# Peptides against a protein of PDB entry 3LCN: the designs that were tried, part 18

Target 1, 96 residues: chain A of PDB entry 3LCN
Amino acid sequence: QYTENLKVIVAEKLAGIPNFNEDIKYVAEYIVLLIVNGGTVESVVDELASLFDSVSRDTLANVVQTAFFALEALQQGESAENIVSKIRMMNAQSLG

## One batch from the design tools (peptide; made by RFdiffusion4, then SolubleMPNN)

Design b1_p12_5_s4 (from b1_p12_5, 9 letters changed)
Fold by OpenDDE base, seed 3:
Structure b1_p12_5_s4 (fold): chain B 96 residues (1-96), chain A 12 residues (1-12)
Amino acid sequence: as target 1 above (96 residues)
Amino acid sequence: SEKMEEIRKKLE
């Protein structure tokens, strides 16, 4: 139910990674796919790390954990717009 | 890229 919103949210999070030279839309979609198919933070991070060795595991873990937290937030009634706004602010702080 | 192609295939 929340997969499409989660894709947007994850994409926003990925957009905050400096020098991340990948198709964010595809990566976000893949992360969500892994999550909805029973992935855990660890298993999803492992998968992403195998694909994107130029991104630290800590960074990947941060992205993936954000996705799981966002999914929980959506299920608890928080709007996708609000979640995206929070992430955008965090991205700005990180890049500032 | 090859990585994106891998992902694309996984999404199919």
Scores: peptide ipSAE 0.487, ipTM 0.908, DockQ to the pose 0.891
Fold by OpenDDE base, seed 2:
Structure b1_p12_5_s4 (fold): chain B 96 residues (1-96), chain A 12 residues (1-12)
Amino acid sequence: as target 1 above (96 residues)
Amino acid sequence: SEKMEEIRKKLE
């Protein structure tokens, strides 16, 4: 139900990673796929770490945890637009 | 890239 919005949200989060030169749309879609199919924070991070060893595990964990929090927020009635706005602000103030 | 192709195949 929230998969499409979650893809947008995760993509926004990924866009905040400096020097991440992968296709953000596909990575976001993959993360959401893993989550909706029963992935845990740890299992999704492990999968991403195996694919993107140039990105720190902490950064990947931050992305994945944000996705899980966003999904819960969506389920609680928060709008996707509001969540995206929050993430954009966090991206702007994050350290590279 | 090889990584994106790998992901793409996983999404199919």
Scores: peptide ipSAE 0.486, ipTM 0.907, DockQ to the pose 0.803
Fold by OpenDDE base, seed 1:
Structure b1_p12_5_s4 (fold): chain B 96 residues (1-96), chain A 12 residues (1-12)
Amino acid sequence: as target 1 above (96 residues)
Amino acid sequence: SEKMEEIRKKLE
């Protein structure tokens, strides 16, 4: 049920990566697909690292962990809009 | 890119 909202949330997180020139929507969709199909933080990071060697493993891990935390937040009743807002603020701070 | 094409195929 939360997959579509999670895609939006993950996309917002990915948008904070500097010089990341990939299609954000497709990457977000892929991350969510991996998660809902039983992926772990480690396995999803490994997959992404194999695809995007220009992005640090720590950055990828941060993205993936954010996705898992966001999914839990959604399940606990937090709105997608609120989660997106938090991530947007974090993105701005990390670039500042 | 090749990477995105790879992902696209995985999403099919």
Scores: peptide ipSAE 0.488, ipTM 0.908, DockQ to the pose 0.789
Fold by OpenDDE base, seed 5:
Structure b1_p12_5_s4 (fold): chain B 96 residues (1-96), chain A 12 residues (1-12)
Amino acid sequence: as target 1 above (96 residues)
Amino acid sequence: SEKMEEIRKKLE
């Protein structure tokens, strides 16, 4: 139910990673796929770390944890728009 | 890229 919104949210989070020159849409879709198929924070981070060794494990963990929190927020009734806005603000702050 | 191709295959 929240798969498509979660993809958008994860994509916004990934867009905040400096020097990440991968297809954000595909990476976001893959993260969501792993989550909906029963992945844990640890297992999803492990998978991403195996693919993207140039991104720190802490950064990957931050992305994945954000995805899990966003999924819970969506399930609790928060709008995707609000979640995206929060992430956008966090991305902007991290660039300062 | 090779990584994106790998992901693409996993998404199919």
Scores: peptide ipSAE 0.484, ipTM 0.907, DockQ to the pose 0.802

Design b1_p12_6_s1 (from b1_p12_6, 5 letters changed)
Fold by OpenDDE base, seed 1:
Structure b1_p12_6_s1 (fold): chain B 96 residues (1-96), chain A 12 residues (1-12)
Amino acid sequence: as target 1 above (96 residues)
Amino acid sequence: MDKTAIIKKKLS
């Protein structure tokens, strides 16, 4: 089980969304909940899109895909700290 | 945090 690490990782990804004024901790927890309860990329994106109409579907898809990739990386032995660092760098480089 | 309450309910 990588739920706790995944929450941290997803939170870091969400922190990169400009003008996103939601509690990142709770949003990350919800995303992870959806994933561990059998959600797919498509179904999780659909759920988030219904909640956050001010965030583009592409942005939401990017967040969700990152979560699934991160889960795979964790399963392959990559540390949560390393994954978080990569995401932080990507957030810093993002233009929007 | 407009949707926080909704999310909290979904987490419960």
Scores: peptide ipSAE 0.481, ipTM 0.916, DockQ to the pose 0.698
Fold by OpenDDE base, seed 2:
Structure b1_p12_6_s1 (fold): chain B 96 residues (1-96), chain A 12 residues (1-12)
Amino acid sequence: as target 1 above (96 residues)
Amino acid sequence: MDKTAIIKKKLS
């Protein structure tokens, strides 16, 4: 149940990255796959950094940490819609 | 989307 919601959440976060020219849906799916299969913040960031050298490691770390926080929030009962809303607001405030 | 093929392969 959380995996599908997390994909949506991660996709929203990825959409905030300027000049990111990859398929957001597939990237989000891959991130969630790594997380649910035992990935850590560090290991997932390392994997993404190897794929996307045009995105700073800090930005990737921010995306991954957001995913882990979102998963925790979902487990604590927060709605996916509310989490997406927060991320959308953060994206609007971010300058890359 | 030059990494899409790689990602799709990893998802398979």
Scores: peptide ipSAE 0.476, ipTM 0.913, DockQ to the pose 0.819
Fold by OpenDDE base, seed 5:
Structure b1_p12_6_s1 (fold): chain B 96 residues (1-96), chain A 12 residues (1-12)
Amino acid sequence: as target 1 above (96 residues)
Amino acid sequence: MDKTAIIKKKLS
């Protein structure tokens, strides 16, 4: 399915979080796991907030919402490359 | 990477 591409996309989004001192690969994998197993934005954010209290809930929500939008984009035929590129640009433009 | 071990467990 789209899980592997989604992991890459989520990892790119996580890379935009300043001072995020975690293994991005594992965090991305976990987020995707939660999503494909029926998680909602709210439930996934709740789970992440319980793990990463140093990251604002709004930041976590932004990551999770991006993942859901990316999944829909993949399903609609957009390439993972394009999605990653957009996120990379957004990361570069984001303020800390 | 303080939470990596916890995440690894959750992924297993």
Scores: peptide ipSAE 0.479, ipTM 0.916, DockQ to the pose 0.700
Fold by OpenDDE base, seed 3:
Structure b1_p12_6_s1 (fold): chain B 96 residues (1-96), chain A 12 residues (1-12)
Amino acid sequence: as target 1 above (96 residues)
Amino acid sequence: MDKTAIIKKKLS
């Protein structure tokens, strides 16, 4: 299972959200929990949107889709370090 | 950190 690596990856993605004043570790853990328990992009986004009304639904969807893409990448053999590096670069390039 | 308590409960 890639649960722990996925938590790290999701945390990196969340760190790119400007003015996101929440415990990133706990949010990442919760997102991963929802995914491993059978959540879909839509259902996980719905849950997060109910919690974080200060973050746009599109931003939340971007985070969640990244998590699903990362899970697939891990399953295909890509290292967690490489995935994190890509996300970090994307965060740095983001306009907001 | 407004939702920390709620998330902790959901994780338990």
Scores: peptide ipSAE 0.478, ipTM 0.914, DockQ to the pose 0.699

Design b1_p12_6_s2 (from b1_p12_6, 6 letters changed)
Fold by OpenDDE base, seed 5:
Structure b1_p12_6_s2 (fold): chain B 96 residues (1-96), chain A 12 residues (1-12)
Amino acid sequence: as target 1 above (96 residues)
Amino acid sequence: VDKTAIIKEKLK
């Protein structure tokens, strides 16, 4: 129900990672797939860490936790546009 | 390693 919006949101979050040279669309899709199939923050981070060893575990955890929070926000009625805007602003303000 | 290819396979 919220998977497509969540993919967009996760993609925006991934876009904030410096020097991340992967296809963001596919990574976002995979993260959402793992979440909707019952993944936890820990299990999804473990999976991503196995694929992307050049990204810190803390950074991956931040991405995944953002996805879980975004999913809850969507379910509570917040618009995808608002969530994306918040993430974009946070990305712009990030130093690392 | 082509990680996109790995993810594509996982998405099938």
Scores: peptide ipSAE 0.430, ipTM 0.895, DockQ to the pose 0.868
Fold by OpenDDE base, seed 3:
Structure b1_p12_6_s2 (fold): chain B 96 residues (1-96), chain A 12 residues (1-12)
Amino acid sequence: as target 1 above (96 residues)
Amino acid sequence: VDKTAIIKEKLK
Protein backbone atom coordinates (compact mmCIF):
# COMPACT_ATOMS: atom_id res chain seq x y z
CA GLN B 1 0.00 0.00 0.00
CA TYR B 2 2.96 2.31 0.62
CA THR B 3 5.04 0.77 -2.15
CA GLU B 4 5.14 3.74 -4.50
CA ASN B 5 5.90 6.25 -1.77
CA LEU B 6 8.61 4.00 -0.41
CA LYS B 7 10.21 3.81 -3.86
CA VAL B 8 10.42 7.60 -3.95
CA ILE B 9 11.86 7.72 -0.46
CA VAL B 10 14.48 5.05 -1.15
CA ALA B 11 15.44 6.77 -4.39
CA GLU B 12 16.06 9.99 -2.48
CA LYS B 13 18.28 8.14 -0.04
CA LEU B 14 20.26 6.50 -2.84
CA ALA B 15 20.75 9.89 -4.49
CA GLY B 16 22.79 10.93 -1.47
CA ILE B 17 25.45 8.28 -1.99
CA PRO B 18 28.61 9.86 -3.45
CA ASN B 19 29.75 8.40 -6.77
CA PHE B 20 26.84 5.95 -6.93
CA ASN B 21 26.52 5.75 -10.68
CA GLU B 22 23.65 3.29 -11.02
CA ASP B 23 20.06 3.58 -12.16
CA ILE B 24 18.53 4.82 -8.92
CA LYS B 25 14.96 4.18 -10.01
CA TYR B 26 15.54 0.49 -10.61
CA VAL B 27 17.66 0.03 -7.51
CA ALA B 28 14.97 1.66 -5.37
CA GLU B 29 12.29 -0.48 -6.96
CA TYR B 30 14.28 -3.62 -6.28
CA ILE B 31 14.91 -2.71 -2.64
CA VAL B 32 11.20 -2.12 -2.09
CA LEU B 33 10.34 -5.38 -3.81
CA LEU B 34 12.65 -7.29 -1.51
CA ILE B 35 11.18 -5.60 1.57
CA VAL B 36 7.53 -6.17 0.70
CA ASN B 37 8.29 -9.80 -0.05
CA GLY B 38 9.54 -10.42 3.47
CA GLY B 39 13.15 -9.36 3.31
CA THR B 40 15.04 -8.34 6.43
CA VAL B 41 17.73 -5.72 6.76
CA GLU B 42 20.33 -8.46 6.66
CA SER B 43 18.92 -10.35 3.68
CA VAL B 44 18.36 -7.20 1.62
CA VAL B 45 21.86 -5.94 2.38
CA ASP B 46 23.28 -9.31 1.36
CA GLU B 47 21.47 -9.12 -1.95
CA LEU B 48 22.58 -5.56 -2.64
CA ALA B 49 26.16 -6.30 -1.65
CA SER B 50 26.25 -9.06 -4.25
CA LEU B 51 25.27 -6.53 -6.91
CA PHE B 52 27.17 -3.45 -5.79
CA ASP B 53 30.58 -4.44 -4.48
CA SER B 54 31.85 -0.88 -4.94
CA VAL B 55 29.49 0.39 -2.23
CA SER B 56 30.42 -0.33 1.37
CA ARG B 57 28.25 -2.74 3.31
CA ASP B 58 27.72 -0.04 5.94
CA THR B 59 26.39 2.36 3.32
CA LEU B 60 24.03 -0.29 1.97
CA ALA B 61 22.86 -1.09 5.49
CA ASN B 62 22.15 2.59 6.09
CA VAL B 63 20.02 2.76 2.96
CA VAL B 64 18.09 -0.38 3.81
CA GLN B 65 17.50 0.58 7.43
CA THR B 66 16.25 3.96 6.26
CA ALA B 67 13.76 2.17 4.04
CA PHE B 68 12.44 0.10 6.94
CA PHE B 69 12.15 3.16 9.17
CA ALA B 70 10.39 5.05 6.40
CA LEU B 71 7.90 2.23 5.96
CA GLU B 72 7.10 2.35 9.66
CA ALA B 73 6.76 6.14 9.52
CA LEU B 74 4.34 5.88 6.60
CA GLN B 75 2.29 3.32 8.51
CA GLN B 76 2.16 5.71 11.46
CA GLY B 77 0.77 8.49 9.30
CA GLU B 78 3.80 10.56 8.38
CA SER B 79 3.62 11.97 4.86
CA ALA B 80 6.00 10.83 2.16
CA GLU B 81 6.85 14.47 1.46
CA ASN B 82 7.97 14.99 5.03
CA ILE B 83 10.13 11.88 5.00
CA VAL B 84 11.72 12.87 1.69
CA SER B 85 12.48 16.33 3.07
CA LYS B 86 14.26 14.84 6.06
CA ILE B 87 16.34 12.61 3.83
CA ARG B 88 17.28 15.51 1.56
CA MET B 89 18.53 17.43 4.56
CA MET B 90 20.54 14.44 5.74
CA ASN B 91 21.99 13.97 2.26
CA ALA B 92 23.04 17.61 2.13
CA GLN B 93 24.95 17.44 5.40
CA SER B 94 26.44 13.98 4.93
CA LEU B 95 30.23 13.66 4.76
CA GLY B 96 30.13 10.65 2.49
CA VAL A 1 28.34 -5.94 -15.93
CA ASP A 2 25.02 -4.30 -16.73
CA LYS A 3 23.50 -4.21 -13.27
CA THR A 4 20.34 -2.54 -14.50
CA ALA A 5 19.72 -5.50 -16.77
CA ILE A 6 20.22 -7.88 -13.86
CA ILE A 7 17.76 -5.94 -11.72
CA LYS A 8 15.24 -5.79 -14.54
CA GLU A 9 15.29 -9.57 -14.75
CA LYS A 10 14.87 -9.87 -10.99
CA LEU A 11 11.87 -7.54 -11.11
CA LYS A 12 9.99 -9.82 -13.51
Scores: peptide ipSAE 0.432, ipTM 0.896, DockQ to the pose 0.868
Fold by OpenDDE base, seed 4:
Structure b1_p12_6_s2 (fold): chain B 96 residues (1-96), chain A 12 residues (1-12)
Amino acid sequence: as target 1 above (96 residues)
Amino acid sequence: VDKTAIIKEKLK
């Protein structure tokens, strides 16, 4: 499916979290794994919250929701590059 | 806790 592109997209989103000192690649891979194996926004957030208690639940929810929206966008024909660009802009804005 | 190690185990 679109798992590899989704990993890149999720990684870009995670990179926008300030003071997130985890391996972005592996976290992104894990999020995508949970999603493709039937995870919901709630269940994936619960899993991430159990691992990363220093990150707010709202922030985690934003990451996960972005992943689900990105998956839909990919399925509708939007390029991964375009989605990444949008997320990068959002990351920059959120840091300001 | 090495969270990367935990995730790696979950990815197996």
Scores: peptide ipSAE 0.434, ipTM 0.896, DockQ to the pose 0.977
Fold by OpenDDE base, seed 2:
Structure b1_p12_6_s2 (fold): chain B 96 residues (1-96), chain A 12 residues (1-12)
Amino acid sequence: as target 1 above (96 residues)
Amino acid sequence: VDKTAIIKEKLK
C-alpha cells in the first residue's frame, strides 16, 4: 500500500512543476520503482536528469527528496491524504 | 523523443 500511496504523492509533487509536459502517472511510477528497488536520491536524480533535460536538476532533486521524505512519513504513520495536502500547499506557494 | 515510451520500456 505504501507503493501505491507514494505514487499518488509523487504525482502530486510532479503536478506542481510548471511547463512539465510529461505523463505524470508514468513518471511517478518510475520514480517509485527506482526508490523501492534501492535507489538513492543521487541515483534517482541522475536517472531523471538523463530523461528530462528540460527540468533543472534542483527541481528534480526536490521531487526525489520529497518522495523519500514522504515514504518515511508513511512509515511513521502519517496518512497519504495529509501528505498530499501538504504537497498541494507547497505547490501553490512555489507557483506564486 | 517519446519519453513515456522509454519509461514504459524501463518499467517492464
Scores: peptide ipSAE 0.428, ipTM 0.895, DockQ to the pose 0.975

Design b1_p12_6_s3 (from b1_p12_6, 9 letters changed)
Fold by OpenDDE base, seed 1:
Structure b1_p12_6_s3 (fold): chain B 96 residues (1-96), chain A 12 residues (1-12)
Amino acid sequence: as target 1 above (96 residues)
Amino acid sequence: KDIKKIIEEKLK
């Protein structure tokens, strides 16, 4: 039910990674796909690390954990727009 | 495996 919103949220998080030259939309789609098919933080990070060796495992873990927390937030009634705004602020702060 | 390959192709 929240998969499409989660894709947008994850894409926003990925957009904060400097020098990440992959298609953000497809990576976000893949992360959400892995999650809805029973992935855990560990298994999703392992999968992503095998694909994107230019990104640290810590960064990938941060992205994946954000996705799981965002899904919980959506289920608790927080709007996707609000979650995206928070992530955008976090991205700006991390780069500043 | 199959999905991984599909995504890898999409990301090229």
Scores: peptide ipSAE 0.166, ipTM 0.785, DockQ to the pose 0.155
Fold by OpenDDE base, seed 3:
Structure b1_p12_6_s3 (fold): chain B 96 residues (1-96), chain A 12 residues (1-12)
Amino acid sequence: as target 1 above (96 residues)
Amino acid sequence: KDIKKIIEEKLK
């Protein structure tokens, strides 16, 4: 239901990771795929950590948790645009 | 699934 919006949201979150050289769109799509197929925060983080060893587990966990929170927010009626804006601001703070 | 394969290929 919210998969496409979630992909955009997760991509925005990934864009805030410094020195992340992976294809953000594909990674975001994969994260969403794992989530909608019944993944948990732990299982998704484990999968990502196995693929992206250059990114800390804590960073990956932050991304994945954000995705789960975003999905809940979408289901509660918050707009994707608003969620993206929040994440963008958070990214700016972390990169500042 | 298919996307995992794609990602893994890109990471090579």
Scores: peptide ipSAE 0.185, ipTM 0.788, DockQ to the pose 0.135
Fold by OpenDDE base, seed 5:
Structure b1_p12_6_s3 (fold): chain B 96 residues (1-96), chain A 12 residues (1-12)
Amino acid sequence: as target 1 above (96 residues)
Amino acid sequence: KDIKKIIEEKLK
């Protein structure tokens, strides 16, 4: 139901990671896939850490937690556009 | 696990 919007949201979050040299779309797709198949923050972070050893666990945890919060927000009726806007603002602030 | 392999190949 919310998988496609969640992919967009996660992609926006990933785009804020400096020097992340991976296909953002596919990584976002995989994160969402893990979540909808029953992953937890811990298990998804573990999986991602095994794939991307150049990204800190804290950064991965931040991405994954954002995904879970976004999913809940979507389920509560918040628009994907609003969530993306918030993430975009956070990304911009982190760059400064 | 099979999906992991597929994604890994896509990311290469």
Scores: peptide ipSAE 0.160, ipTM 0.784, DockQ to the pose 0.153
Fold by OpenDDE base, seed 4:
Structure b1_p12_6_s3 (fold): chain B 96 residues (1-96), chain A 12 residues (1-12)
Amino acid sequence: as target 1 above (96 residues)
Amino acid sequence: KDIKKIIEEKLK
């Protein structure tokens, strides 16, 4: 039910990674796919690390944890727009 | 594994 919103949220988070040279939409879709198919933070990070060795594990872990937190927030009734707004602010802070 | 390969191809 929350997969489409989660894709948007994860995409926003990925957009904050400097010099990330991948299709954000596809990566976000893959992350959500892994999560809804029973992935954990650890297992999803492992998958992403195998694909994107140029991105630090810490960065990947931050993305994945954000996705799990966002999913919980969505389930608790927070709007996708509000979550995206928070992530955008965090992206700006990290890039500043 | 199959999905991984599909994604890898899409992301090339």
Scores: peptide ipSAE 0.166, ipTM 0.784, DockQ to the pose 0.152

Design b1_p12_6_s4 (from b1_p12_6, 4 letters changed)
Fold by OpenDDE base, seed 5:
Structure b1_p12_6_s4 (fold): chain B 96 residues (1-96), chain A 12 residues (1-12)
Amino acid sequence: as target 1 above (96 residues)
Amino acid sequence: MDVTAIIKEKLA
């Protein structure tokens, strides 16, 4: 499936959050787990917001929505590399 | 705050 690629993509998105001091790989893995197990944007954001006091809900929502869009893009045939590149560019324009 | 530790437990 696309879970491994999605983990990489989500990790790239998380890497754009300034002063993020948690293990990006574990957080990305957890986000993907929630998504593939039927989570919605709102339910995943709610879960993350309950864990992260230092990250704004808006920032978390941005990460989660990006993950859902990325999953759709993967399913439509876009390469993970291309998606990662886009996210990297967006990160350079700042996040959080 | 150690969210990583909490997530590790959730992933276990």
Scores: peptide ipSAE 0.621, ipTM 0.931, DockQ to the pose 0.663
Fold by OpenDDE base, seed 3:
Structure b1_p12_6_s4 (fold): chain B 96 residues (1-96), chain A 12 residues (1-12)
Amino acid sequence: as target 1 above (96 residues)
Amino acid sequence: MDVTAIIKEKLA
């Protein structure tokens, strides 16, 4: 139900990672796929950590936890646009 | 390594 919105949200979160050189769209799609297929925070982080050696486990965990929080927010009726805006603001703060 | 390429294969 919320897969497409979640992809956009996760992509926004990934965009905040400095020196991230992979295709954000594909990475976001893969994260969402893992979640909708029953992944947990721990299992999704483990999978991503096995793929990425240039991104810290803590950063990956932050991305994944954000995705799970966003999914809950969507289920509670918050708009994807509002969630994206919040993440964009957080990205800007972390870069400052 | 090309992580994007690996992910593309996993998504296929």
Scores: peptide ipSAE 0.618, ipTM 0.931, DockQ to the pose 0.916
Fold by OpenDDE base, seed 4:
Structure b1_p12_6_s4 (fold): chain B 96 residues (1-96), chain A 12 residues (1-12)
Amino acid sequence: as target 1 above (96 residues)
Amino acid sequence: MDVTAIIKEKLA
């Protein structure tokens, strides 16, 4: 239901990872796919950790948890635009 | 390792 919005949100979160050399849209799509197919925070993090050696497990966990929180926020009526804006600001602060 | 390539395959 919120798949496309969630992809955008996750992509914004991934954009905050320094030196991230992978295609953000494909990674975001994969994360969302895992979530909508019944993945949990733990199982999705495990999957990503098996793929990404250059990104810390904590960073991956932060991305995944953000996705789950965003999904809940969307379901509770928060706009995707608002969620993206928050993440963008957080990305800027974390890199500063 | 090309993670993007791996993910592309998983999404296929």
Scores: peptide ipSAE 0.620, ipTM 0.931, DockQ to the pose 0.681
Fold by OpenDDE base, seed 2:
Order: structure tokens, then sequence, then C-alpha cells
Structure b1_p12_6_s4 (fold): chain B 96 residues (1-96), chain A 12 residues (1-12)
């Protein structure tokens, strides 16, 4: 139900990772796929950590946790636009 | 390492 919105949200979060060389759209799609098919924070992080050598486990965990929080926020009635805006601001702060 | 390629394979 929230799949497409979650993809946009996760993509925004990934965009905040410095020197990220992979296709953000495909990575976001994969993360969302794992989540909607019953993945947990731990299992999704484990999967991503096995794939990404250039991104720390903590960074991956932050992305995944953000996705789960965003999904909950969507389910509670918060708009995707508001969530994206919050993430964009956090990205700007983290990038200095 | 091409993670995107691996992910594309997993999404197929």
Amino acid sequence: as target 1 above (96 residues)
Amino acid sequence: MDVTAIIKEKLA
C-alpha cells in the first residue's frame, strides 16, 4: 500500500550518503522489497551489509531504521511529503 | 564491485 511512497522516502535517505556510487533507485527498491516481504531491521541490515563494503553497517542500519520508522509514520497518517522533508533536512545537517 | 548489478539480479 505504501510501497511507492516508501521507495521515494528511502531514496531520499540514501541520497544523504556521501560518495555513494550505486543506483539509488534500485537500492531503494530492493530495501523496500525486503521490508514488504517480511524483513526485519536485523535481516535487512544483514543483507545489505553483505552487499556493501563501502558503506558502514551503522550507516546501513540508519537507512533501514529510517525506512521502518517512515513506514510506521505513513501508516499513522503522516504524508510522504512531510517525511521526505524531514529526511532532506537531516541529510543536509549530516553532510555539514 | 557492482552492487547495483547484484541487486538487479535479485530483483529479476
Scores: peptide ipSAE 0.620, ipTM 0.931, DockQ to the pose 0.788

Design b1_p12_7_s1 (from b1_p12_7, 7 letters changed)
Fold by OpenDDE base, seed 5:
Structure b1_p12_7_s1 (fold): chain B 96 residues (1-96), chain A 12 residues (1-12)
Amino acid sequence: as target 1 above (96 residues)
Amino acid sequence: GSGSEGIKKELE
């Protein structure tokens, strides 16, 4: 089970979103909760979009897809620290 | 689309 590591990873991704007005820890926890309870990229994005109208659907989709890919990376043996580092680099390189 | 451009490659 990679729940706690995934929360950290998703939080790092959320931290890269400019003008994000929601609680990062809360949103990260909720994303992971939805994923571990059988959510798909589409269903999780739909749920988040209904709750957080201050974030675009495209931004939410980017976060959720990152979460699923991160989960796969964890399952393949990559460390949470390495994944976080990669996301941090991507955040720094992101265009808005 | 799903906003997943390049993410998988970077995380692998």
Scores: peptide ipSAE 0.057, ipTM 0.718, DockQ to the pose 0.031
Fold by OpenDDE base, seed 2:
Structure b1_p12_7_s1 (fold): chain B 96 residues (1-96), chain A 12 residues (1-12)
Amino acid sequence: as target 1 above (96 residues)
Amino acid sequence: GSGSEGIKKELE
């Protein structure tokens, strides 16, 4: 499976959030845990929103959707390094 | 929007 690569990818996405006040490693691990245990975009966002009110629901949805798309990309054979690079570029050009 | 569509296209 791709859990470890997905953790790295999600952590990269979280690192791009301005004024993020939660532990990146912890949140990334938790997102991946929820996904591999059958979570959907909606259920994972709901869970995260209930735990972390310091981050907007829209921001959480953006992170979670990125995780699901990244997982699909990994499963289709794209390298984790390439996905991380793309996310880093997204972070750099994000408007908030 | 959440940017999901853009994310999908970027990761494809």
Scores: peptide ipSAE 0.055, ipTM 0.713, DockQ to the pose 0.030
Fold by OpenDDE base, seed 1:
Structure b1_p12_7_s1 (fold): chain B 96 residues (1-96), chain A 12 residues (1-12)
Amino acid sequence: as target 1 above (96 residues)
Amino acid sequence: GSGSEGIKKELE
């Protein structure tokens, strides 16, 4: 299963959010939990928006969509290390 | 979706 790799990947994405007030490890674990328990992009965003109002819905959608794309990439054979590297590069050029 | 432009291409 890809849950542990996905947690690392999502944590990397969260680390790129400026002024993020939540615990990165906790939020990453929660996102993965929601996804592996049947969450959709919409339902996961809705849940996160309800819990973490310090982060915009747009930013949350960015994170959640990244998680789903990362899961697809993992399933297609992309290494977690490569995905993390790509996200790190995206974080560096993100406008927040 | 909102904020997700280019993400798929970057991860490919």
Scores: peptide ipSAE 0.060, ipTM 0.715, DockQ to the pose 0.031
Fold by OpenDDE base, seed 3:
Formats: structure tokens, C-alpha cells, sequence
Structure b1_p12_7_s1 (fold): chain B 96 residues (1-96), chain A 12 residues (1-12)
């Protein structure tokens, strides 16, 4: 199971969003909960958009897609630390 | 705005 590592990874991605006013830990936990319970990119984005209108749908889609790709990377043997490092680099070079 | 294109490549 990759639940705890995925929470850390998603939290790192959320931390890169400018002016994010929601609780990062709570949102990360909820995203992972939806994914491990069979959510798709589309269904998870729809759920988040209905709850958090302070973040654009495109930004939410970016976060959720990152979570799914991170899960695939974990399953292929990539360490959580390496994935977090890559996301941190992406956050630093993002144009918003 | 943010796009989802290229995320997999960035994580590879």
C-alpha cells in the first residue's frame, strides 16, 4: 500500500499552489481517499471542484493527475523521496 | 491556469 507516501506527495504538490487557502493536509488526505476507493481523474476533480471553489478546475486537475502518475511511479519502484524532489522542482519552475 | 500535459514526463 502506498497511501501514506501518496499523501506526502500530494501535499507537496498542493504546497506549490499560490494563495492556496485550504488545509493542505486535509485536501491531500481526501484526494488519496478518493483514489484508493476507485476514483478516476475526472470523478476526483469533479468532487474537489464542488467543495473548493477558491482553486481553479485546471489547477485541481493538475494536482489530481500528478497524484495518479505518482502512484504509478511508486508501483514501478520509484521512492517517495525522489518523487517529492521532482515535484518540488516543478513547483519552483511553475508559472502559476 | 495550469495544464496537466507533460506531468508524466516530468515524473519519469
Amino acid sequence: as target 1 above (96 residues)
Amino acid sequence: GSGSEGIKKELE
Scores: peptide ipSAE 0.062, ipTM 0.712, DockQ to the pose 0.031

Design b1_p12_7_s2 (from b1_p12_7, 7 letters changed)
Fold by OpenDDE base, seed 1:
Structure b1_p12_7_s2 (fold): chain B 96 residues (1-96), chain A 12 residues (1-12)
Amino acid sequence: as target 1 above (96 residues)
Amino acid sequence: GMGSEGIKKLLE
């Protein structure tokens, strides 16, 4: 029930990765697909690492962990808009 | 890795 919101949230997180030359919409969709099909942080990171050589494992882990925390936040009643706003601010701080 | 093009194929 949070799948579509999670896709938007993950896409926002991916948009903060410098020099990430991939289709963010499809990457976000795939991450969410892996999560809703029972993926763990470790297994999803492993899958993404096999697909994206130019992104560090630490960066991928940060994205995946953010997705899991966002899912929990949604379940706890936080709005998708608030979560996206927080991620946008964190992206700006990371780039600064 | 195959990147997002590989993902597109997986999602077809």
Scores: peptide ipSAE 0.324, ipTM 0.878, DockQ to the pose 0.950
Fold by OpenDDE base, seed 3:
Structure b1_p12_7_s2 (fold): chain B 96 residues (1-96), chain A 12 residues (1-12)
Amino acid sequence: as target 1 above (96 residues)
Amino acid sequence: GMGSEGIKKLLE
């Protein structure tokens, strides 16, 4: 369904985190897995925080919330390409 | 935390 597109979208969001020295492909895959298996923003953030103590909880929450918004956008008919483009623009505008 | 290495184990 939307899992593969969502992985690409989440990976783009993760790529915007400065000094994030992790395998983005695997992190994105795990986030999507947690979401499609019934995770909430809070439960997914809790899981990620236990794995990545070098990343702020607020940054993780921003990534996870973006994933949930992207899933809703996909369900409403927006293309993955458009969503990725928006995230790329947001990454370029971020200050850390 | 265990980082991406931990995730790799979970996804295997």
Scores: peptide ipSAE 0.321, ipTM 0.877, DockQ to the pose 0.931
Fold by OpenDDE base, seed 2:
Structure b1_p12_7_s2 (fold): chain B 96 residues (1-96), chain A 12 residues (1-12)
Amino acid sequence: as target 1 above (96 residues)
Amino acid sequence: GMGSEGIKKLLE
């Protein structure tokens, strides 16, 4: 499947969150795990919100929605590298 | 919340 690529993509998205000092690799892995096991945007956000109360729900929702969009993009044939590049650019733009 | 430490426990 696209599990490993999605982990990389989600990690890139998480890396754009300012002052987020959690283990990005583990958080990304968990998000992907929840998604591949039937999670929805809402259920995954709820789970993450219970774990990371210092991060706004909107930020978490943005991460999760990005993950779902990325998964769909992968399924449609877009390369992981291209998706990562887009997210990296978005992260940079959000910092400005 | 437990943070990523909580996730580590869940992934064990």
Scores: peptide ipSAE 0.320, ipTM 0.877, DockQ to the pose 0.949
Fold by OpenDDE base, seed 5:
Structure b1_p12_7_s2 (fold): chain B 96 residues (1-96), chain A 12 residues (1-12)
Amino acid sequence: as target 1 above (96 residues)
Amino acid sequence: GMGSEGIKKLLE
């Protein structure tokens, strides 16, 4: 139900990672797929770590935890726009 | 790891 919005949200989070030379759309899609099919923070991070050697586990954990929080926020009625805005601000702060 | 290329192959 919230998969498409979650993909957009996760993509925004991934876009904040400096020097991340990957297809953001595919990575976001895969993260959402793992989550909606019963993945946990730990199992999804483990999967991503096996695919992305150049990204720290802390960075991956931050992305995945954000995705889980975003899904809960969507289920509680928060708009995707609000969530994206929060993430965009966080991305800007981390780069500044 | 294969990164996004690995994901593309898995999702195809």
Scores: peptide ipSAE 0.323, ipTM 0.877, DockQ to the pose 0.955

